# Peptides against a protein of PDB entry 5D63: the designs that were tried, part 183

Target 1, 292 residues: chain A of PDB entry 5D63
Amino acid sequence: SLRRGIYHIENAGVPSAIDLKDGSSSDGTPIVGWQFTPDTINWHQLWLAEPIPNVADTFTLCNLFSGTYMDLYNGSSEAGTAVNGWQGTAFTTNPHQLWTIKKSSDGTSYKIQNYGSKTFVDLVNGDSSDGAKIAGWTGTWDEGNPHQKWYFNRMSVSSAEAQAAIARNPHIHGTYRGYILDGEYLVLPNATFTQIWKDSGLPGSKWREQIYDCDDFAIAMKAAVGKWGADSWKANGFAIFCGVMLGVNKAGDAAHAYNFTLTKDHADIVFFEPQNGGYLNDIGYDSYMAFY

## One batch from the design tools (peptide; made by RFdiffusion4, then SolubleMPNN)

Design b2_p25_5_s3 (from b2_p25_5, 14 letters changed)
Fold by OpenDDE base, seed 1:
Structure b2_p25_5_s3 (fold): chain B 292 residues (1-292), chain A 25 residues (1-25)
Amino acid sequence: as target 1 above (292 residues)
Amino acid sequence: SMEAEIAAIREAIAKAREEYAAETA
């Protein structure tokens, strides 16, 4: 089954993603097909899939940017019914906003069925143009029409997945203690992570003994990412991944505070030095404490 | 110390969560 998480949802037939037009929070805002750029944020095209308890394979889909939910207009079963953004809640009982999401016949893509109408999210005519209509349309689970097949590219990790990535890293001290702060994390591309770092003012900050040293830099980066998240997204129920670590060198005579994020495949961590903006596979320290 | 500062942050977060939970209960 599809895991809870943040997804970029891409059509299986053409290079188009499910996009909330202009990222608007207004009720009735069209959801459309739109081009996307790999390894970027794709602001209006990120969706938090929240599984409904005790309803198999059924989710709400919250647009991260607008905080509104994917909604089948009037819950109509008519082919061509508009799919829009609309205010809602993660665990709504409104069938207009409940979507059954299961694997298609090809075993890699998904189909998105409205719980009430039993129609499917359809990129009408497979139109790859920006602003192409997305609508509810008649279909079946087993047919191979790519207009109704979608790849769910997961853009987030659970706290458990992050913990596992840390555990696999060779630069973890035997005394390591990790403290998980949130349940689900949007993982940023390095370019975005770096831009937040630049915008924070840290590149111009001066190291000063004790009063503004490594821990202050690392915490300032964490704070900057947190603020960026709060300022950028209207959806709730997720965080932006940015970890803080304390580490000790091999000799045991020096300690350092630094940041870390996940690799692109979410399988490992990469260390980030907030004093210079560098990414490193080995920062020269073994972590004995982290929070993220 | 780094350890003390981090511990304080952790505790503050935990406390805030508890307070929020109490307010929303």
Scores: peptide ipSAE 0.011, ipTM 0.392, DockQ to the pose 0.042; fails the geometry check
Fold by OpenDDE base, seed 4:
Structure b2_p25_5_s3 (fold): chain B 292 residues (1-292), chain A 25 residues (1-25)
Amino acid sequence: as target 1 above (292 residues)
Amino acid sequence: SMEAEIAAIREAIAKAREEYAAETA
């Protein structure tokens, strides 16, 4: 079953993703096929899937950028019915915005069925061009038509997954205590993470004993990421992953504060030094405390 | 709430520092 999370949704037949046109929050904004760049944010192409309680395999899909929801126009079962962004809520009862998402017959891709109409999200004619129509279309769960098959690439982690990644890291002190601040985290590519760091002014910040030292840098980075998240996305119910750690060196005679994020596969953490913008697998400290 | 989160973070930091101090004393 599909887990709650943020997904980049890619067509199984052509290199096209489900895109909210121009990221507009206006009701009726077309959802279209659009090209994407791997390992980037793809701003208008991220969707928060929120599972509906007590309704098997059924979700709302909130566009991360616009904060609007995937909506089948008038809930029509007619083939070719427009799929648009529309205002909504995560736990709506509006069947126009409820989507049953299950694996296709190939076992790797998913199909997206409107709960009410029972039609499927379809990249019309498999058109790979930017702006290609996405519509509700008749189909079946077992049909092999790639126009209706979608890869759900998870771009976020749950707090539990983050916790697990931390727990697997060899640079965690035996006395480690972690504090989880949110439930779901968008994991940024390093390039984006670095850009936020640059834009924060931290590269030009001067280290000063006690008054602006390692902890200040680490907190400033987290604050910068938080602000970036708030300024960039209109959807709610998720955070941007940026952790703060306190660590002690192996000799036990020095402490440090630093950041960390997750690797691309979300299986491990990587340490980030906010004083120089470096990514390290071993920062030379074992963490005894983290919050993220 | 944000205030509660901030308080929790402060407490966590304080606790961690105390634990570190105890370990290194």
Scores: peptide ipSAE 0.011, ipTM 0.386, DockQ to the pose 0.506; fails the geometry check
Fold by OpenDDE base, seed 3:
Structure b2_p25_5_s3 (fold): chain B 292 residues (1-292), chain A 25 residues (1-25)
Amino acid sequence: as target 1 above (292 residues)
Amino acid sequence: SMEAEIAAIREAIAKAREEYAAETA
């Protein structure tokens, strides 16, 4: 079963992703196929999948950027019916915005079926061009047509997954205590994380004894990421991953405050030094406290 | 101290969460 989370949804046949055109929040904005750049944020192409309670394998799909939802126009079962962004809510009863998402016959890709019409999200003619039509189309779950098969690339982690990544890291102190602040986290590419750091003013900030030292840098980075998230995305129900850690060195004679994020595969953490913008697998400290 | 400052932040967050939960229950 597909987990709640943020996904980049890519066609199984051609290198196109499900894109909300111009990221517009207007009702009726076309959802189209569009090229994407791996290991980037792909702003208009991120979707929060929210599972509907007591309805098996059924979700709403909220565009992260616009805060609008994937919507089959008038819920029509006619082949070629437009799929658009439309205002909605995560737990709507509107069948135009309810999508049953299950594995395709190939066991790796998914098909996206409208709950009401029973038609499938289709990249019409497998068109790989930017702006290619995405529509509801007749189909079956067992059909191998790549026009209706989609890879769901997870771009977020649950708090539990983040906790697990921390737990397996060798630089955690025996006295470690972690505090989880949110339930689901968008994990940023390092390039984006670094850009937020640059824009925060931290590169120009001066270390000053006690008044603005390691803890201030680490908290400022987390605050900058939080603000960036609030300013960048209209969807709710998720956070941007940026942790704060307190650590002690092996000798036990020095402490430090720093940040951390997740690796690309979400299986581990990488430490981030907000005083210089560096990423490190070993920052020289073992964490005894974190919040994220 | 660094530890004290972070502890204070943690407690403030926890308190805010509890208050929110109470208001939305």
Scores: peptide ipSAE 0.009, ipTM 0.405, DockQ to the pose 0.047; fails the geometry check
Fold by OpenDDE base, seed 2:
Formats: sequence, structure tokens, C-alpha cells
Structure b2_p25_5_s3 (fold): chain B 292 residues (1-292), chain A 25 residues (1-25)
Amino acid sequence: as target 1 above (292 residues)
Amino acid sequence: SMEAEIAAIREAIAKAREEYAAETA
């Protein structure tokens, strides 16, 4: 089953992603096919899939940028019915916004079926152009038509996945205690993470003994990421991943505070030094405490 | 309850299908 999370949804036939046009929050905003750039945020193309409790394989899809939901216009079963952004809630009973998402016959891609109409999300004619129509269309689960097949690329991690990544890292102290603050985290590309760091003013901040030292830098970075998240996205129910760690060196005679994020594959953590903006696999300290 | 929510969803779907059928007949 598809896990709760934030996904970039890409067509299986052409290099096009499901895009909310202009990221608009207006009801009836077209959802269209659009080009994307790998390893970037792709702002209008991120969707939070929220599973409906006790309804097998059924989700709402919230656009991360606009905070609106994927909606089949009037719930019509007619082929060519528009799929739009529309106001809604994560656990709606509106069948226009309920989507059954299961593996296609190829075992890798997914099909997205409207729960009410039983039609499928279709990239009409497999058009790879920006602004190509996405519509509800007749189909079956076993058909191989790539117009109705989608790859769900996970862009977020659960708190459990983050915890597992930390647990695998060799630079964790035996006394380590982690504190989880949220349930689902958008993982940023390093370029975006670095840009937030630059925009925070931290590169120009002066280290001062105790009054503004390592812990202040690390907390300031986390605060900057939090603010960036709040200012950038209208959807709720997720956070932006940015951790804070306290660590001790091997000799046990020095301590440090620093940040960390996840690697691209979400399997490992990488340390971030907010005093200089560096990414390190080994920061020279073993963490005894983290919160994220 | 979850059961009540599921029932409500099913009812809403059934109603929507009926309305569509009526509009397209």
C-alpha cells in the first residue's frame, strides 16, 4: 500500500509531472502535465497523500503549495472530465476528492482512480507539453496505457524513517536520546537547505563565547527552516526536515551543537555545520541528543 | 467513529452516482 507522504507524481510514459497550474488556490484551477527538474523542489508539483482510515488504498491528495485538493469536476464519469484543484479537507467524504491509488499491472507505477466515478487520472494523449490536460478517463486496473500510469516519488520521510536513518549512523553516542517533534518531513535538496542558511544571515553572524556560539547557530538554522516552511507552503500536516544535535568528541573533553539533514535516498543523515555552511559525513562528534 | 465515517463516505458516493445518473438520462 502507498504510504502517507509527500510525492512528486510523474507520468510513466513521458517526463511530465502532475502540476497545479500556477500553484493557485482558486477552486477549479486546472491540474496539468508539466515538465520538472530532478533534484529540485518543483513547487507546484508536490502532493500530500493522506490515507483515509479503514478505506483500503484510498487517499486525498493535497497540493503542498496551494493547500487545495485534487478534485474530479462534479465527480463525473465522463471521459475527459477535468481534474482541478479545489478546497477540501484531508479526511473528506466528498467522493470527488477521494482517490484509490494502487499498483498498476507493471508492479512499479500506480494508477489513480476516483473512488466515486471509477475513472482514472489520465494525461490526455500522453502530451508532454507544459499545460497538457489531465482528466478523468475510463480504464481498468490491468490496462497498460502509460497515460494512466504514474510513478510516486517520495519526497518526505516519516519520523520513524528519520529515526532509523539516525540509528544507522556511526556517529551516535551510547547515551543518545532523540526527540521527535513532527510526524512527516519534507526533505530538502542541499541547495535549498543552503539557500535558507544564506538567507538567515548566519553566514555573517559572529561567533561569541557563550552569548552566541554553536548552540545559537544550530537553533537559528532550525528556526530559519521552520519559518521558510511556514512562509512557503499552504498545506498543513507536515514539517521541513532540519535537525539539531548535541555531540561530544571522542576524547570526551569537548562538546558541540550542529544541524543535520537526510541524504537524497533518505537512508542516511548528513551533518551540517551552521557556522560555515558545510556538509560533513563526520563532524568529529558523537551525538548524545537530537531533536527534529 | 471510523465506522460512521466510512458509512458516510459510502453514502455520499452512492448519492453522487445517483445524481450523475439522473443528470445524464
Scores: peptide ipSAE 0.000, ipTM 0.252, DockQ to the pose 0.008

Design b2_p25_5_s4 (from b2_p25_5, 15 letters changed)
Fold by OpenDDE base, seed 1:
Structure b2_p25_5_s4 (fold): chain B 292 residues (1-292), chain A 25 residues (1-25)
Amino acid sequence: as target 1 above (292 residues)
Amino acid sequence: SEAEEIERLRELIAEARARYAAETA
């Protein structure tokens, strides 16, 4: 089953993603097919899938940027019915905004069925052009039509997944204690993470003994990421991943504070040194505390 | 399952936030 999370939703037939046009929060904003750039944020193309309690495989889809929800216009079962962004809530009972999402017959892609109309999200004619119509369309779960097949590329991790990634890392001290602050985290590409670091002013910040040293740098980076998240996205119910660690060296005679994020595959962590913007697999310390 | 663990953690976080809100009210 599809997990709660943030997804980039890509058509199985052509290199097109589900896009909320211009990221607009206006009711009735068209959802369209649009090109995307791998390993980037793709601002208008991220969707938070929130599972509906006690309704199997059924979700709301909140556009991360606009904070509006995928909505089948008037819940109509007619083929060609517009799919738009519309105001809503994560646990709505409005069937116009409820989507049953299950694996297609190929076992890799998903189909997105409107809960009420039983029609499917369809990239009309498989059109790969920017602004191509996405509509509700008749179909079946076992049909092989790629116009209605979608890859769900997960762009976030749960706190449990983050915890697991940390647990697999060899640079964790035996006394390690982790403190989880949120439930779901958008994982940024390193380029975006670095840009936030640059924009924070940290590259020009002066290290000063105790008054502005490693812990201040690490916390400032986390604060910068938090602010970036708040300023960038209108959806709620997720955070931006940026961890803080305290570590001790192998000799046990030095300590350091630093950041960490997740690798692209979300399976491992990578350390980030906020004093120089470097990414390291080994920062020279074993973490005894983290919060993220 | 992973999904079940996510829900468990979400509940724990919600409870913690509720406690914090009560303490800081």
Scores: peptide ipSAE 0.000, ipTM 0.294, DockQ to the pose 0.032
Fold by OpenDDE base, seed 2:
Structure b2_p25_5_s4 (fold): chain B 292 residues (1-292), chain A 25 residues (1-25)
Amino acid sequence: as target 1 above (292 residues)
Amino acid sequence: SEAEEIERLRELIAEARARYAAETA
């Protein structure tokens, strides 16, 4: 079954993603097909899928940017019914905002069925143009129509997945203790991570013994990412991934504080030096503590 | 009927939400 997480939802037939028009929080804002750029933050095209407890394969879909939810207008079963953004809650009982999401017959894509109407989210006519209509449409689970098939590209990791990535890294000290602060993390492209670093003022900050040294740089980066998250997204229930580590060198006579993030495939971590903005597979230290 | 099914769903979800809230408190 589909896991809780943040997804970029792409049509199986054409290079178009599910987009909340202009990222608007207004009730009735159209959800449309729109082009996207791989390996970037597609601001209006990220959706938090929240599973409904004890209801199989049923989710709400919250737009990360607007904080509103995917909504079938009036819950109508008529083909061509508008799919819009609308105010809601993650665990609503409103069937207009409840979506059954399961694998399609091809085993790789998903279909998105409204629970109440039993109609499916459809890219009308498979139109690849920006602003193309997305609507509820009649269908069946076993149909091969690509207009109703969607790839769910996961853009986030759970705390457990992050923990597993850390555990696989060879630069972890035997005394390592990790502290998990949140449950689900949006993983940023390095370009975005670097831009946050640049905008924080850290590139112009000077190292000073104890008063502003490695730990201050690492914490300042963490704070900058946190603020960026709060300022950028209206949805709740997730964080932006940015870790802080304390490490010791192999000789055991020097310590350092630094950041880390996840690789593109979410399988490994990469170290980030906040004093110079560098990414390293080996920072020269083994971590004995992390929080993220 | 469809209306009855929708009401049943609302009840089920409400109960599930209540249980979830209790488990995560």
Scores: peptide ipSAE 0.000, ipTM 0.232, DockQ to the pose 0.014
Fold by OpenDDE base, seed 4:
Structure b2_p25_5_s4 (fold): chain B 292 residues (1-292), chain A 25 residues (1-25)
Amino acid sequence: as target 1 above (292 residues)
Amino acid sequence: SEAEEIERLRELIAEARARYAAETA
């Protein structure tokens, strides 16, 4: 079954993603097909899938940018019914905003069925152009029509997945204690992570003994990422991944505070030095504490 | 509990370290 998380949803037939037009929060904003750029944030094309308790394979889909929800207009079962962004809540009972999401017959892509109408999210005519119509359309679960098949590319990790990535890293001290602050984390590309670092003013910050040293830099970076998240996204129920670690060197005579994020495949962590903006597989310290 | 989760994580770390040592030896 599909896990709770943030997804980039791409058509199985053409290189087009499900896009909330202009990222607008207005009720009735069209959801359309749009081109995307791999390894970028794709601002208007990220969707938080929230599973509905006790309703098998059924979710709400919240646009991260707008904070509005995927909505089948009037819940109509007519082919060609508009799919729009509309105000809502994660655990709504409105069947216009409830979507059953299960694997298609190919075992890789998903189909997205409206809970009420039983119609499917359809990229009309498989149109790959920007702004192409997405609508509810008649269909069945076993049909192979790529207009109704979607790849769900996970852009987030759970706290458990982050823990697993940390646990696999060799640069963790035997006394390690990790503290989880949130449940689901959007994982940023390094380019975005670096841009947040630049915008924070940290590149121009001066190291000063104790008053503004490694711990201050690391905490400032985490604060900057948190603020960036709050300022950038209207959806709730997720955080932006940015960890803080305290570590000790092999000799045991030096300590350091630094950041870390996840690799693209979400399987590993990479260390980030907020004093110079560098990414390292080995920062020269073993972590005895982390919070993220 | 949190304590139990931390202990499980520590075990995983120990195992990962052992694997890494074997791979890099």
Scores: peptide ipSAE 0.000, ipTM 0.294, DockQ to the pose 0.041; fails the geometry check
Fold by OpenDDE base, seed 5:
Structure b2_p25_5_s4 (fold): chain B 292 residues (1-292), chain A 25 residues (1-25)
Amino acid sequence: as target 1 above (292 residues)
Amino acid sequence: SEAEEIERLRELIAEARARYAAETA
């Protein structure tokens, strides 16, 4: 079963992703196929899949950028019916915005079926061009048509997954306590994380004893990422991953405050030094406390 | 706001440091 999370949804046949045109929040904005760049944000192409309670394998799909939802126009079962962005809510009963998402016959890709019409999200003609039509189309769960098969590239982690990644890291103190602040986290590429750091003013900040030292740098980075998230996305129900840690050295006579994020595969954490913008697998401290 | 977030985190840090000190005393 597909987990709750943020996904980049890529066609199984051609290098095209499901894109909300111009990221517009207007009702009726076309959802189209569009090229993407791996390991980037792909702003208009991120979708929060929210599972519907007590309805098996059924979700709403909220565009992260616009805050609008994937909507089959008039819920029509006619082949070629437009799929658009439309205002909605995560737990709507509107069948135009309810999507059953299950594995295709190939066991790796998914098919996206409208709950009401029973038609499938289709990249019309497998067109790889920017702006290609995405529509509802007749189909079956078992057919192999790549126009209706989609890879769900997960771009987020749950708090439980983040906790597991921390638990696997060798630089955690025996007295460690974690404080989970949110439920689902968009994990940023390092390039984006670094850019937020640069834009925060931290590269030019002066270290001053106690009044602006390691904890202030680490908190300022966390706040900068939080602000970036609020300013960048209209969808709710998720956060941007940026952790704060307090650690003690092996000798037990020095402490430090620093940040951390997740690796690309989401399996491990990597430490980030907000005083210099460096990424480290070993920052020289074992964490006894974290916010994330 | 950023200021509110900073204040919240500072409070949590203070609490965590106090707990650490108690556990390691």
Scores: peptide ipSAE 0.009, ipTM 0.381, DockQ to the pose 0.879; fails the geometry check

Design b2_p25_6_s1 (from b2_p25_6, 17 letters changed)
Fold by OpenDDE base, seed 5:
Structure b2_p25_6_s1 (fold): chain B 292 residues (1-292), chain A 25 residues (1-25)
Amino acid sequence: as target 1 above (292 residues)
Amino acid sequence: SKLEELFAKIAEQAKKLFEELKKLE
């Protein structure tokens, strides 16, 4: 079954993603097919899938940017019915905003069925152009029509997944204690992470003994990422991944505070030095404490 | 708050080691 998380949803037939037009939060904003750039933040194309308790394989889909929800207009079963962004809540009972998401017959892609109408989210005519219509359309679960098949690329990790990534890293001290602050984390590309770092003013900050040293830099970076998240996205129920670690070197005569994020495949962590903006697989310290 | 309590706990656990060893970092 599909896990709770943030997804980039791409058509199985053409290089188009499900896009909320202009990221607008207005009710009735069209959801359309749009081009995307891999390994980047596609601002209007991220969707938080929230599973509905006790309803098998059924979710709401909240646009991360607008905070509005995927909505089948009037819940109509007519082919060609508009799919729009509309205000809602994560655990709504409105069948216009409830989507059953299950694997297609190919075992890799998903189909997105409206809970009420039983029609499927369809990239009309498989049109790859920007702004192409996405609509509810008749179909079946076993059909091979790529217009109704979607890849769900997960852009977030759960706290458990993050914990697992940390646990398998070789630079974790035996006395390590981790403190989890949130449940689901959007994982940023390094380019975005770096840009946040640059915009924070940290590159121009001067190291000063005790008063503004490694822990201040590390915490300032985490604060900057948190603020960026709050300022960038209208959806709730997730955080932006940015960890803080305290570590000790092998000799045991030096300690350091630093940041870390997840690798592109979400399987490992990479260390980030907020004093110079560098990414390292080995920062020279073994972490005995982290919070993220 | 829970968060405040958590940070207090973190500080307590890490204070001695970190303060003594971060002198050059």
Scores: peptide ipSAE 0.071, ipTM 0.613, DockQ to the pose 0.057
Fold by OpenDDE base, seed 3:
Structure b2_p25_6_s1 (fold): chain B 292 residues (1-292), chain A 25 residues (1-25)
Amino acid sequence: as target 1 above (292 residues)
Amino acid sequence: SKLEELFAKIAEQAKKLFEELKKLE
């Protein structure tokens, strides 16, 4: 079954993603097909899938940017019914906003069926143009129509997945203790992570003994990422991944505080030095403490 | 708060080591 998480949802037939037009929070805002750029934040095209307890394979889909939910207009089963953004809640009972999401017959893509109408989210005519209509349309789970097949590219990790990535890293001290602060984390591209670092003012900050040294830089970076998240997204129930570590060198005569994030495939961590903005596979320290 | 409690525990466990060794970083 599909896991709770943040997804970029791409059509299986054409290079188009499910997009909330202009990222607007207004009720009735069209959801449309739109081009996307790989390895970037596609601002209006990220959806938090929240599983509904005791309803098999059924979710709400919250637009990360607007905080509104995917909504089948009037819950109509008529082919061509508009799919829009609409105010809602993660665990709503409104069938207009409940979506059964299961694997298609090809085993890689998903189909998105409205719980009430039993119609499917359809990129009408497979139109790859920006602003192409997305609508509810009749269909079946087993048919191969690419207009109704979607790749769910996971853009977030659970705390457990992050923990597993850390555990696989060779630069962890034997005394390591990790502290998990949130449940689900949007993982940023390095370019975005770096831009947050630049905008924070840290590149111009001076190292000063004790008063503003490594721990201050590392915590300031985490604070900057947190603020960026709060300022950028209206949806709740997730965090932006940015970890803090304390580590000791191999000689045991130096300690350092630094940041870390996850690699593109979410399988590994990469270290980030907030004092110079560098990414490193080996920062020269083994972590004995982390929080993220 | 939960976060305050967590940080207090972390500090108690790691403060001595970190303070002594971070002087050059």
Scores: peptide ipSAE 0.082, ipTM 0.615, DockQ to the pose 0.059
Fold by OpenDDE base, seed 1:
Structure b2_p25_6_s1 (fold): chain B 292 residues (1-292), chain A 25 residues (1-25)
Amino acid sequence: as target 1 above (292 residues)
Amino acid sequence: SKLEELFAKIAEQAKKLFEELKKLE
């Protein structure tokens, strides 16, 4: 079954993603097909899937940017019914905003069925052009039409997944204690992570003994990412992944504070040095504490 | 707040090691 998380939803037939037009929070904003750039933040194309308790395989889909929800207009079962952004809540009972999401017959892509109408999210005519209509359309679960098949590219990790990634890393001290601050984390591309670092002012910050040293840099980076998240997204219920670690070197005579994020496949962590913006697989310290 | 409590706990647990061993990093 599909896990709670943030997804980039891509058509199985053409290189088009489900896009909330202009990221507008206005009720009735069209959801359309739109081109995307891999390994970047596609701002209007990220959707938080929230599973509905006790309703199998059924979710709301919240646009991260607008904070509005995928909505089948009037819940109509008529083919060609508009799919729009509309205000809502994560655990709504409004069937216009409830979507049953299960694997298609090919075992890789998903189909998105409106809970009420039983019609499917359809990229009309498989149109790959920007602004192409996405609509509710008649269909079946076993039909092979790629217009109604979607890849769910997971863009986030749960706290448990992050914890597992940390646990697999060889640079974790035996005394390690981790503190989980949130439940679901959007994982940023390194380019975005670096840009936040640049915009924070840290590249120009002066190291000063005790008053502004490694822990200050690491915390400042964490704060910058948090602020970036708050300023960038209107949806709630997730955080932006940026960890802080305290570590000790192999000799046990030096300690350091630094950051870390997740690799592209979300299976491992990579260390980030906020004093110089570098990414490292080995920062020279074993972490005995982290919070993220 | 929960965050404040966590930071307090972190500080307590890490104080000795980190403060003593932090140098020019």
Scores: peptide ipSAE 0.073, ipTM 0.614, DockQ to the pose 0.057
Fold by OpenDDE base, seed 4:
Structure b2_p25_6_s1 (fold): chain B 292 residues (1-292), chain A 25 residues (1-25)
Amino acid sequence: as target 1 above (292 residues)
Amino acid sequence: SKLEELFAKIAEQAKKLFEELKKLE
């Protein structure tokens, strides 16, 4: 079953992703096929899937950028019905915005069925061009038509997944205590993470004893990421991953505050030094405390 | 607030150790 999370949704047949045109929040904005760049933030192509309680395999899909929801126009079962962005809520009862998402016959891709109309999200004619029509179309769960099959590339982690990644890292102190601040986290590419760091002004900040030292840098980085998230996305119900750690070196005679994020595969953490913008697998400290 | 309580708890558990050891970091 599909988990709650943020997904980049890619067609199974052609290199095209589900894109909210121009990231517009206007009701009726077309959802279209569009090219994407791997390992980058595809701004208009990220969707928060929120599972509906007591309705099996059924979700709303909120565009992260616009804060609007995937909507089948008038809930029509007519083939070719437009799929658009439209205002809504995560737990709506509007069947125009409820999508049953289950594995396709190939066992790797998903099909997206409108709850009310029972039609499927379809990349019309498998058109790979930017702006290609995405529409509701007749279909069945069992057919193998790639126009209606989609890969859900998960771009976020749950707090539990983040916790697990931390737990298996070798640079965690035996006395480690973690504090989870949110439930779901968008994981940024390092390039984006670094850009936030640069834009924060931290590269030009001067280390000063006690008044602006390691803890200030680490907290400032987390604050910068939080602000970036708030400024960049209109959707709610998720955070941007950026952790803070306190650690002690093996000799026990030095401590440090630093940041960390998740690796590309979301399985491990990588340490980030906010004083110089470096990424390290070993920062020279074992963490006894983290919050993220 | 919950966040304030969290920070207070962090301080109680880690402040002394961290403050003593972070002088050059």
Scores: peptide ipSAE 0.091, ipTM 0.619, DockQ to the pose 0.059

